# Peptides against a protein of PDB entry 6TME, part 76

Target 1, 324 residues: chain A of PDB entry 6TME
Amino acid sequence: NRLKRAYIALQAWKKAFYSDPFNTAANWVGPDVCSYKGVFCAPALDDPSVLVVAGIDLNHADIAGYLPPELGLLTDVALFHVNSNRFCGVIPKSLSKLTLMYEFDVSNNRFVGPFPTVALSWPSLKFLDIRYNDFEGKLPPEIFDKDLDAIFLNNNRFESTIPETIGKSTASVVTFAHNKFSGCIPKTIGQMKNLNEIVFIGNNLSGCLPNEIGSLNNVTVFDASSNGFVGSLPSTLSGLANVEQMDFSYNKFTGFVTDNICKLPKLSNFTFSYNFFNGEAQSCVPGSSQEKQFDDTSNCLQNRPNQKSAKECLPVVSRPVDCS
Target 2, 324 residues: chain A of PDB entry 6TME as posed
Amino acid sequence: NRLKRAYIALQAWKKAFYSDPFNTAANWVGPDVCSYKGVFCAPALDDPSVLVVAGIDLNHADIFGYLPPELGLLTDVALFHVNSNRFCGVIPKSLSKLTLMYEFDVSNNRFVGPFPTVALSWPSLKFLDIRYNDFEGKLPPEIFDKDLDAIFLNNNRFESTIPETIGKSTASVVTFAHNKFSGCIPKTIGQMKNLNEIVFIGNNLSGCLPNEIGSLNNVTVFDASSNGFVGSLPSTLSGLANVEQMDFSYNKFTGFVTDNICKLPKLSNFTFSYNFFNGEAQSCVPGSSQEKQFDDTSNCLQNRPNQKSAKECLPVVSRPVDCS

## One batch from the design tools (peptide; aimed at target 1 S84 N108 R131)

Design b2_p28_1_s4 (made by RFdiffusion4, then SolubleMPNN; from b2_p28_1, 19 letters changed)
Fold by OpenDDE base, seed 5:
Structure b2_p28_1_s4 (fold): chain B 324 residues (1-324), chain A 28 residues (1-28)
Amino acid sequence: as target 1 above (324 residues)
Amino acid sequence: SSLEKLEKIREENRKKLLEAFRNREKIE
């Protein structure tokens, strides 16, 4: 019996709670699991006459505990939302049995260990949110082979390079922010045909920006701030016809910021502060447009306020990195 | 009714998460 299995799973989970400050699981008593707070039942896909547990929503419950292996008995669950809790430990491998998983949100918890590879086993997964945890190690290349709409990885402890398979992703939103990613952005990034928003903030990324970024014609938000990028901005950025928010601040960029970038038709905000740019077009000057906001603070620009000293600029500007 | 409620939760949660990202509330 499917509901009996669900009962076993949910009771095991209740036992795995260390703290339930809002008494969310207070009514988790008895065999009628469909009455449990945060548990939602629906007719089974294979037999509409059978009721099964189809979803879990424990968002913002501030529950402390862990995910026991018995959760693998919830084989009919398609929606699993448990964000903003204090769950710790690892994601159980037994969740591979949840073959109907569609949306998985474990964000804002205390999970540890490597990337939860069990997420890769779900054939119908469309939404993955694991941000604001303590996941570590390498990002599996296979994550971008999944037909995901959104991938939220920010605020973890992921290391190593971004996989070249990123170009295969069909996601509209991808966040890498506030991890420990290193190396270059793969040239395959230009192949992300559905990409609207991508964020690299606060990593250890380096090297030159690939020219292929200019092929991202559907991108509205591109943020690469707080990294170690070098060289000039690619001239191909003029191809970002729909970009609205663009941020390259807190890097080691050099060279000239051109009209072709600052005059992008949909550009609303362009921040390139805290770099080593030694020139900018008039169209890039803050206050030059009523429709666009610019920030050129702390560069190596002449006749602009709040710039770096010659002592800081000369060692970098005199030895520009050639990205060609 | 239960299915409808589940679908609403799904949609609302997705919307909230995406809006939070767009507003930079959970990114920066």
Scores: peptide ipSAE 0.029, ipTM 0.660, DockQ to the pose 0.527
OpenDDE base, seeds 1, 2, 3, 4: peptide ipSAE 0.029, 0.025, 0.024, 0.027; ipTM 0.691, 0.634, 0.621, 0.637

Design b2_p28_2 (made by RFdiffusion4)
Pose (drawn by RFdiffusion4):
Structure b2_p28_2 (pose): chain A 324 residues (1-324), chain P 28 residues (1-28)
Amino acid sequence: as target 2 above (324 residues)
Amino acid sequence: TATLEEELAELAEKLAEETETMESIAAK
């Protein structure tokens, strides 16, 4: 009995609800699971006459609890939204039985430990949001082999390198911001298809920017701020024909900012503050354009306000890194 | 009852604000 399996799964889950501030599971009684708040039924994909639990949405319920193995009984679920709850612990391995999983959002919870590799088992997975948890350790490189449209990893405790496999991703949006990733951006980044937005804010990345970034001609947001990158901006960045937001602030970049970048057609907000740039094109000057927003604070630029002192600049400016 | 309804409204506002902050980095 199909809905009975859903009943058992949801009752096992209610038992694990330690605190439900909005009494969200108050109506989770009896066998009519389709009437349970946050449970969404629909016709079976292979038979419109059969009723199935196809979605769970408890966004913003602020429920403290954990996900029990019995949730593996919800075999028809394709949508799972639990943003802003207090669900703790790990994602049960039994969730690999949810073979129709398409969008999985566990953002802003209390999940901990290694990357939830059960997500790698779902053949139809398109949206994976695990941001704002306590996931840590290495990132499974095979995550970029799945045909994910969106990968949100920001605000965890992930460590080590960006996988070389990143160039295989078909994602339109990838966020790594606010982890402890280290090392270089892989040269394969230029092979990412469909990429519109990539956010690295606040990691421990270093090395020079790969020239292959210039192949990302559909990117609208490229934010590499608050890392430790060195070298000059690659001249290949002129290939970012669609970039609208570009932020390289808080790095160790040196050299010149040219109009090769500052005159990109759709570029509207270019922040390169808190680096060691010792020259900039006139078109790169903040306050110079009514259409483009620039920010050059705390660089090594003559005749500009709020620059680094000459004392701090000369050691770094005179010793540029050979990107080799 | 009134204090409980005020506390639940404050919690809901807080949770909405946390979500807006989170999505400021990258929206869904």

Design b2_p28_2_s1 (made by RFdiffusion4, then SolubleMPNN; from b2_p28_2, 17 letters changed)
Fold by OpenDDE base, seed 5:
Structure b2_p28_2_s1 (fold): chain B 324 residues (1-324), chain A 28 residues (1-28)
Amino acid sequence: as target 1 above (324 residues)
Amino acid sequence: DEEEKKRLEELKKKIAEEEAKLESIAPR
């Protein structure tokens, strides 16, 4: 019965393909769905004697089409990997029936609409990759209440503020890059105890960086480049004992870049170019270290190459934003 | 839970093996 339902679902999906350039679904014929290319069967958890469709992997198949509602019949699927295709439309709400969903990767497709809230219905979800799509609107706060290991949201059309619930996230990797997020980074960010990598690149984020960033002891990558951040870098950044890659470039930061930041013990690359910094410690100067790479380009630094003109600097540097 | 984890690991392994085969044939 389960395989029959899977057959119905998979045949409906095949019919929803507009183009299958690699003929991935060419063998999707007949009742033996476990032989289908990209379909993976395993013993059912409730009855090991029953074989069920437990995984779908169509990564890199360049398939054009949509996800039909009949996919909700694939109730045993735990792994759903369909990245690097040309699937369009919305994620069907019928996927709420896939209660075993563990990894959901629909990245690099042409999906549209709001955040796929059906992902929130999956109690066991650990991996969510929806990057490189056209998802839009607000990020639901509940996403960070889930026990996810990774959250990839980059390269979409998400808007509004980053939810305060971010601090509840157990994810090691979170990407917000290349969206339309606005507002401040929530102070609750410092509560992300498992965070290793966070990327905010290319949004409309603004305000001062919260001091609580310095509490991210496990972070190895922190990229806040290409936003509208203002003020000085928080002194608490000296607490980032494990940061290796740090990027604050292309913002509106002011003030002095301190030794305490540039001498972070594991810091490999620190880019603070294209801001309005008016001073830097000697340890921050590019070439000052063989182990660390710095970029101070296009700031308001004296006696440094490739800086902004006095005309560009004066209006900003003379009126620094106080983040205290 | 342990059984589920094991099944998932095995499934992931199978998927990875098939992906590797596919990649070897048609790299993108």
Scores: peptide ipSAE 0.416, ipTM 0.854, DockQ to the pose 0.032
OpenDDE base, seeds 1, 2, 3, 4: peptide ipSAE 0.411, 0.400, 0.401, 0.411; ipTM 0.850, 0.849, 0.841, 0.852

Design b2_p28_2_s2 (made by RFdiffusion4, then SolubleMPNN; from b2_p28_2, 20 letters changed)
Fold by OpenDDE base, seed 2:
Structure b2_p28_2_s2 (fold): chain B 324 residues (1-324), chain A 28 residues (1-28)
Amino acid sequence: as target 1 above (324 residues)
Amino acid sequence: EEEKEKELEKLKEEIEKKEKELESILPR
């Protein structure tokens, strides 16, 4: 009986709670699991006459505890939303039995360990949010082979390079922000056909930006701030016909910021502060447009306010990195 | 791949065993 399996799973989970400050599981009593707070039943896909547990929503419940392996008995769950709790430990491998998983949100918890590779086993997964946890180690390349609409990885402890398989992703939104990613952005990034928003903020990324970024015709948000990028901005960035927000601040970029970038037709905000740029076009000057905001603070620009000293600039500007 | 399938099969068996054990303890 599917509801009996769900009862076993949910009672095991209730026992795994250390604290339930809002008494969310207070009504988790008896066999009628469909009446449980945060448990949603629907007709089974294979038999519409049978009710099954199809969704869990415990968002914002501040529950402290862990995910027990008995959750693998919830085989009909397609929606699993448990964000903004205090769940700890690892994602159980037993969740591989949840073959209908469509949306998985475990964001803003205390999960630890490697990337939850069980997410790769779900054939129909469309939404993955694991942000604001303590996940660590390498990102598996296979994550980008999934037909995901969104991939939220930000505010974790992920390390190593970004996989070259990123170019296979069909995601519209990808966040890498506030991790420990290192190395270059892969050239395959230009193959991300559906990309609208990509965020690299606050990593250890380095090297030159790949020219292939200019192939991201549908990108509206591109943030590469707070990294170790070097060299000039790629001239191919003039191809970003739909970019609205672009941030390259807090890097080690050099060279000249061109008209072709600052005159992008949809550009509303372009921040390139805290770099070593030694020139900018007149169209890049803050206050030159009413429709566009620019920040050129703390560069090596002549005749601009709030720039770095010659002593800070000369060692970097005199040794430009060739990205050709 | 084969090792992952074996781990999945073993985990399936462990869950099925635990399900049976828990079913025996649950009040009818």
Scores: peptide ipSAE 0.029, ipTM 0.497, DockQ to the pose 0.014
OpenDDE base, seeds 1, 3, 4, 5: peptide ipSAE 0.021, 0.025, 0.022, 0.022; ipTM 0.493, 0.554, 0.547, 0.521; seeds 1, 5 fail the geometry check

Design b2_p28_2_s3 (made by RFdiffusion4, then SolubleMPNN; from b2_p28_2, 19 letters changed)
Fold by OpenDDE base, seed 5:
Structure b2_p28_2_s3 (fold): chain B 324 residues (1-324), chain A 28 residues (1-28)
Amino acid sequence: as target 1 above (324 residues)
Amino acid sequence: EEERKKELEKLREEIEKKREELESIAKR
């Protein structure tokens, strides 16, 4: 009976394919759905004697089409991985019936519309990858109430501010890169105690960096490049005991880059190029360390190569933003 | 059935690998 429902769903999906260049669904014929390419069956959790569709893997199939509402009949699916296709449209709300959803990857597709709020309905979701799509609008604050291990949002069309609920997230990896997020990074960011890697690259974020970033003890990668951040780097960044990769390039930062930041114990790469820094400690100078790589290009530093002109620097450096 | 279980495990492993690709993803 469950497999019959799965058959209906999968046949509806096949019908929703506009193009299947690799003939991935060529064998999607007949009632034996467990033999379908990209369909994986397992014993049901509630009855081990019953075989159900537990996973979908259509990665890299270059399939053009959409997700029909009949996919909601795949109620036993825990793994849904369909990245690197050309699926378009919206994520069906009928997927709310997939209450066992554990890992959801629809990255590298052509999905549109607002954030797929159906993802918020899955109680056991641990992995969410919706990157490289055309999702738009605001990010729902509730996303960070989920017990997710990873949240990939990069390369979409998300707008508005980053929710303050970010501090509630238990994710180790979060990507905001290449969206249209605006406003300040919430001060609550410092509460992300499990965070290892966070990327803000290429947004419209602005304001001062919150001091609370320095509380991210487990962070190994922090990239805030290509935004509109202003002011000085927080002195509390000296608390990033595990940071290895740090990038603040292509912002509007001012002030002095201190020893306390450049001498972070695990720091291997620190890029602060294309800002308006007017001073740096000797420990921040490229070539000063064998273990660390620095880039101070295109700042307002004296006696350093490849810096901005006085004409470019003076208007900004003379009017530093006070973040205190 | 055992084979399918293994395939599901492989899928999980692939998902985990995706988590490790942050740096490359961010720079794309």
Scores: peptide ipSAE 0.026, ipTM 0.644, DockQ to the pose 0.057
OpenDDE base, seeds 1, 2, 3, 4: peptide ipSAE 0.025, 0.019, 0.023, 0.025; ipTM 0.671, 0.601, 0.612, 0.652

Design b2_p28_2_s4 (made by RFdiffusion4, then SolubleMPNN; from b2_p28_2, 19 letters changed)
Fold by OpenDDE base, seed 2:
Structure b2_p28_2_s4 (fold): chain B 324 residues (1-324), chain A 28 residues (1-28)
Amino acid sequence: as target 1 above (324 residues)
Amino acid sequence: SKEEEEKLKKLKEEIKEKEKELLSIAPR
């Protein structure tokens, strides 16, 4: 009996709660699991006469606890939303049995360990949110082979390089922000044909920006701020026909910020502050446009306010990184 | 049951609306 298995799983989970401040599981008593708060039943896909647990929504319940292995008995669950809790430990490998998983949101928790590779085993997964946790180690390249609409990885402890497989992603939104990613942005990034928004904020990324960024015709938001990027901005950034927000602040960029970048047709905000740029076109000057906001603060620009000293600039500007 | 089907339908709709909100990459 599928509901009996669900009962075992849900009772094991209730026992794994250390704190339930809103008494969310107070009614988790007896065999009628479909009456449980945050548990949703539907007809089984293989037998419409059989009622099964198809969804879990415990969002914003502030529950402290862990995910027990018995959750692998919830084999009919397609929707699993447990964000904004205090769940800790690891994602159980037993969740590989949830082959109908479509949406998996464990964001805003205290999960630890490596990337939850069990998520890669779900053939129909469309939504994956693991942001605001303590996941660590390498990002599996296979994440970008998944047909995900969005990839939320931000505010974790992920390390190593961004996989070259990123170019295979069909996601419209990808967030890497506030991790420990290192190395270069892969050149394959230009193959992300559906990309609208990408955020690299607050990592240890370095090297030159790949020219292939200019192939991202649908990107509206590109944020590479707070990294270790070097060299000049790629001239191919003039290809970002739909970019509205662009941030390169808090890097080690050098060279000249060109008209071709600052005159992008949809550009509303371009921040390139806290770099080592030694020149900018007149179209890049803050206040030069009423429709566009620019920030050139703390560069090596001549005749501009709030620039770095010659002492700070000279060692960097005199040794430009060749990105060719 | 029909009631449980409607609950699941509502949940899917709520999740879809929340997904739209979550697509905003606004750093917290």
Scores: peptide ipSAE 0.021, ipTM 0.580, DockQ to the pose 0.093
OpenDDE base, seeds 1, 3, 4, 5: peptide ipSAE 0.020, 0.021, 0.021, 0.019; ipTM 0.596, 0.596, 0.574, 0.576; seed 3 fails the geometry check

Design b2_p28_3 (made by RFdiffusion4)
Pose (drawn by RFdiffusion4):
Parts: sequence; C-alpha cells; structure tokens
Structure b2_p28_3 (pose): chain A 324 residues (1-324), chain P 28 residues (1-28)
Amino acid sequence: as target 2 above (324 residues)
Amino acid sequence: SSMDPSLQTKADELSAKHTAEQWAKRYS
C-alpha cells in the first residue's frame, strides 16, 4: 500500500520533531497524508490515476529535528524544500531510494559532517542547495559530473581544492562563497557550459587567475573577492561579453586595470578595491561614468583618494608575481 | 538567521521554474 508507506515515513519523521514552533505538523494525524501540511500529492508520473506524495515543502518552519532513515520510504518525492529549519545531523543514506529527486534544498539548517554524497545517487537531480550548514572536508569532484543546473555550497566549512572536474559542470549557477577552499582556480573553468553566475567570495584561493576565465562569454556575475589571488588581471577578461557584476576586491592583484575590461558592454559594477593595482585607465575611474560603477579604494594609484601608502606599495608593486 | 538576498532571489527563481516543470509533468 503506497500511501501507507508515506504515512509511516511521515509519522517516523514527526516522532523526531523535538520543537515545531509554528505547530506545522499539528494536522499530521491519520492516514490521509495528502492533507498533511507541507506534504504535496500529485498523480503518479507513470499513471495519472494513482495518487502519490511527490513533494515536501517545510520552508521556514524552523523545526528542530533530524531526518530519519524511514524517509527513504517516500519513493515518489521529487521536490524536497526544508530551507530555514533546524534539522540536525546527517542526510540519511536511505534517501538514495528517492530516485525521482530533482530539487533538494536543505539550505540554512543544522546539518554537519561530510558532503551529503547520497545526492550523487539521484539520476534526475537538477537543483542542489546545501548552503548555510556545517558540511566540511573535501568536495567530491564527481559532483560536477552530474547534470546539475544549480549548485549552492556557500557558507559551509568545505576545505581543500576546487576539483579539476569543475569544467564538466552544466550548471548555470555555482556558489563556493564563505568556505575554506584553497589553491588555484582550475584551468578547466573555461570549459563550463551554461555558466551565468559563479561566486568565490571569502575563501583561501591563490595563484593567478587562469586566462581561461575569458572563455565564459555567458557569465553575468563573477565574484572572486576576499581571497588571496596574485598577478595581473588576464587580458583575456575582454571575452566576458556579458558580465554585469565583477568583483575582485580584497586580493593581492597587481598591475594595470585597462579599458579592455572597463569598457565591457554590459559591465555595470566593477569592484577592484583592496589590491595593489598601480595604474588604471581613465574609463576605470570611479565617479567618471553615469552608467558604470567602479571602486578603486586601497590600491596603489597616484592621484586617487584612499590609496595604500607608498611605503606599503613599493615592496609589492616592484615584485610582481610571474604567473608561471 | 539571515542569508545573502541576491543568492536567495536567484535560488527562488530557479526553484519556481523547476517546481512548475515537475508539476506540469504530472498534470499535463
């Protein structure tokens, strides 16, 4: 009995609800699971006459609890939204039985430990949001082999390198912001298809920017701020024909900012503050354009306000890194 | 708690599109 399996799974889950501030599971009684709040039923994909539990949505319920193995019984679920709850612990391995999983959002919870590799087992997975948890350790490189449209990893405790496999991703949006990733951006980044937005804010990345970034001609947001990158901006960045937001602030970049970048057609907000740039094109000057927003604070630029002192600048400016 | 509003808006937009596609598969 199919809905009975859903009943057992949801009752096992209610038992694990330690605190439900909005009494969200108050109506989770009896066998009519389709009437349970946050449970969404629909016709079976292979038979419109059969009723199935196809979605769970408890966004913003602020429920403290954990996900029990019995949730593996919800074999028809394709949508799982639990943003902003207090669900703790790990994602049960039994969730590999949810073979129709398409969008999985556990953002802003209390999950901990290694990357939830059960997500790699779902053949139809398109949306994976694990941001704002306590996941840590290495990132499974094979994650970029799945045909994910969106990958949100920001605000965890992930460590080590960006996988070389990143160029295989078909994602339109990838976030790595606010982890402890280290090392270089892989040269394969130029092979990412469909990429529109990539956010690296606040990691421990370093090395020079790969010239292959210039191949990302559909990117609208490229934010590499608050890392430790060195070298000059690659001249290949002129290939970012669609970039609208570009932020390189808080790094160790040196050299010139040219109009090769500052005159990009759709570029509207270009922040390169808190680096060691010693020259900039006139078109790169903040306050100079009514259409484009620039920010050059705390660089090594003559005749500009709020720059670094000459004392701090000369050691770094006179010793540029050979990107080799 | 709080979250980055720009990323949250983008995630919502994508979620809305995907949800609509999944429901359409069942009811069309």

Design b2_p28_3_s1 (made by RFdiffusion4, then SolubleMPNN; from b2_p28_3, 15 letters changed)
Fold by OpenDDE base, seed 2:
Structure b2_p28_3_s1 (fold): chain B 324 residues (1-324), chain A 28 residues (1-28)
Amino acid sequence: as target 1 above (324 residues)
Amino acid sequence: SSVDEKLEKKRKELSEKLTKELLSKRFD
């Protein structure tokens, strides 16, 4: 039966623990898996009279170990929360059998290898959190074809470009921060109709920002700091009616920061420091507003403190990148 | 950072929301 399979899986997992500092699995004894700490049972969807393991929550257990293939026997699990542990190795392919997976949180672990493509096999997945691991390689384009609400990829070792399929994403939050992504932000980004928060912090992204960013009407957080972006800020950024936090710092932007951007109605914090901007509207000047916070440090602005030297500015400002 | 705090808040809110939705669907 299903609980027997769950027992086999959970016992295999317990055996795969190298360290259990809080003795989380101490009561993982006997066939009554529903009494196991961190194991949650519910009626099966196909037969309400049958009790199955529907959820795992081992968050913050600081368990060291790996995920054995026997976890694939937990076919009724919809919630898999094992963040803030010390699990290592790869995500087992056998987890493809967990077709009810709804929330998958393996963040803050020591997982390695390529993107766990098993996540692509889960038709009902809504929440994917794999942040703070050591996943590497390319991000599969198919991830954005899924009906996900949240995609957390930050603090990994992902490489390659951002997939063009990003525009198909229904996620309200997507994090790319602190990876090794390169290339341009796809123009399709403007099609992310549900997007509220997106962060690109600390990658190797380059090129001009696409004008289509201005179509992100629901975005409240847009952070593209610490990349290699060039050119001027798109004038279409004036369309970000709900943006509250915006950060373009530590790039290679040039040109003029306009009123239309700095006067965005919901803008509370706009950081464009450490670029090569050669002008800014009065509304962009730090201290010009009590409601908005600006940082224009280390640009090529005249009559502003803490700017780059002429020597540093001239080579860049005199050769602006044409994004047209 | 303020961004990190917002992201964490968003994460928690979404997780709670989705969990609630899942439970609701399962017991409806």
Scores: peptide ipSAE 0.452, ipTM 0.912, DockQ to the pose 0.498
OpenDDE base, seeds 1, 3, 4, 5: peptide ipSAE 0.056, 0.397, 0.115, 0.450; ipTM 0.699, 0.896, 0.687, 0.910; seed 1 fails the geometry check

Design b2_p28_3_s2 (made by RFdiffusion4, then SolubleMPNN; from b2_p28_3, 12 letters changed)
Fold by OpenDDE base, seed 4:
Structure b2_p28_3_s2 (fold): chain B 324 residues (1-324), chain A 28 residues (1-28)
Amino acid sequence: as target 1 above (324 residues)
Amino acid sequence: SSVDPYLEKLRKEFSEKLTAELWAKRFS
């Protein structure tokens, strides 16, 4: 009996709660699991006459506890939303049995350990949200082989380089922000055919930006701020025909910010502050356009306000990194 | 990409991922 298995799983989970401030699991009593708060049932895909647990929604329940391995008995769950709780520990490998998993949201919890590789076992997964946790280690390259629509990894403890397999990703939204990723952005990034928004904020990324970024024709948001990027901005950025929000602030960029970037047709906000740019086109000057907003603060620009001193600029500007 | 009508129905019933509020905060 599928509901019987669900009962076992849910009761095990209830026992794994350390704190339930809103008494969410207060009615988690008895065999009628479909009446449990946060538990949602639907007709099974293989037999419409059978009712199964199809979804979990415990978002914002502030529950403290862990995920017990018995959750693997919830084999009919397609939607698992438990964000904004205080769950700790690791994601159980037993969840590999949840082959219908479509949306997995464990964001804003206290999970630890390596990347939950069990997510790679779900063939139908479209949304993966593990942001605002304490996941650590390397990002498995295989994550980008999956047919995901959205990948949220931000605010964790991931390290190492961004896998070159990123170019294979079908995701429209990917966040790397506020981790400890290092190395260069892979050149394969230009192959992300469905990419709309990508965020690299606040990592240890370095090197030159790959020219292939200019191939991201569908990108509307590109944020690479607060890293260690060097060199000039690629001239190929003129290819970002749909970019609206672009941020390169708080890096070590040098060179000239050109017209072909600042005159991008859909560009709304372009922030390149806190770098070492030594020149900008007139079209890049803040206030030069009514429809575009620019920030050139704290660079090495002449005749502009709020720039770095000559003492700060000269050592860097005089030794530009050649990205060619 | 294809949409599964069954899964779509489930999302409408109890998933908050489809809300404008959640979408607006996707990078927060």
Scores: peptide ipSAE 0.026, ipTM 0.612, DockQ to the pose 0.047
OpenDDE base, seeds 1, 2, 3, 5: peptide ipSAE 0.034, 0.025, 0.021, 0.017; ipTM 0.603, 0.596, 0.624, 0.576; seed 1 fails the geometry check

Design b2_p28_3_s3 (made by RFdiffusion4, then SolubleMPNN; from b2_p28_3, 18 letters changed)
Fold by OpenDDE base, seed 1:
Structure b2_p28_3_s3 (fold): chain B 324 residues (1-324), chain A 28 residues (1-28)
Amino acid sequence: as target 1 above (324 residues)
Amino acid sequence: SSVDEKLEELAEKKREELEKELWEKRFS
């Protein structure tokens, strides 16, 4: 009996709660698991006459606890939403048995350990949100081989380089923000054919921006702020026909910010402050457009307010990094 | 902070969209 297995799993989970401030699991009593708060049943895909637990939604329950291995008995679960809780520990490997997993949201919890590789075992996974946890180590390259639509990795402890396989990703949104990623953005990034939004904020990324970024025709948000990028902005950025929000602030960029970037047709906000740019086109000047918002603060620009001193600029500007 | 809020909204949007797709496929 599939519901019996679910009962075992859910009762084990209830026992794994350290705190349930909203008494979310108060009604988790008895065999009728489909009546449990946050538990959603649906006809089984293999047999519509059989009712199974298809989804869990405990979002914003502020539950403290851990995920016991018995959760692997929830083999029919396609939606697992437990964000904004205080679950700790690791994601059980037993969840590999949840072969129907479609959306996995464990964001804003206390999970630790390496990337939950069990997520790689789910063939139908489309949504992966593990942001605001304490996951660490390398990002497995295989994550981008999956047919994911959304990958939220931000606010963790991931380190090492971004896998070259990123170009294989079909995701429309990927967040790397506020991790410890290092190295260069892979040139393969330009192959992300479905990418709409990508955020690199607050990492330790470095090197030159790859020219291939300009191939991201569908990107609407590109934020690479608060890293260690160097060199000039790629001229190929003129190819970002749909970019609306672009942020390169708080890096070590040099060179000239060109018209072809600032006049991008859909560009709404372009922030390139806190760099070492030594020139900008008139179209890039804040206030030059009613349709676009620019921020050129704290660069090495002449005749602009709030710029770095010559003392700060000269050592960097005089030694530009050649990205060619 | 503003970025965080935007990401939160985006996550919610994507989750809801995909959830809708799943249920539509399941109950169609």
Scores: peptide ipSAE 0.478, ipTM 0.917, DockQ to the pose 0.632
OpenDDE base, seeds 2, 3, 4, 5: peptide ipSAE 0.455, 0.419, 0.241, 0.474; ipTM 0.910, 0.900, 0.697, 0.917; seed 5 fails the geometry check

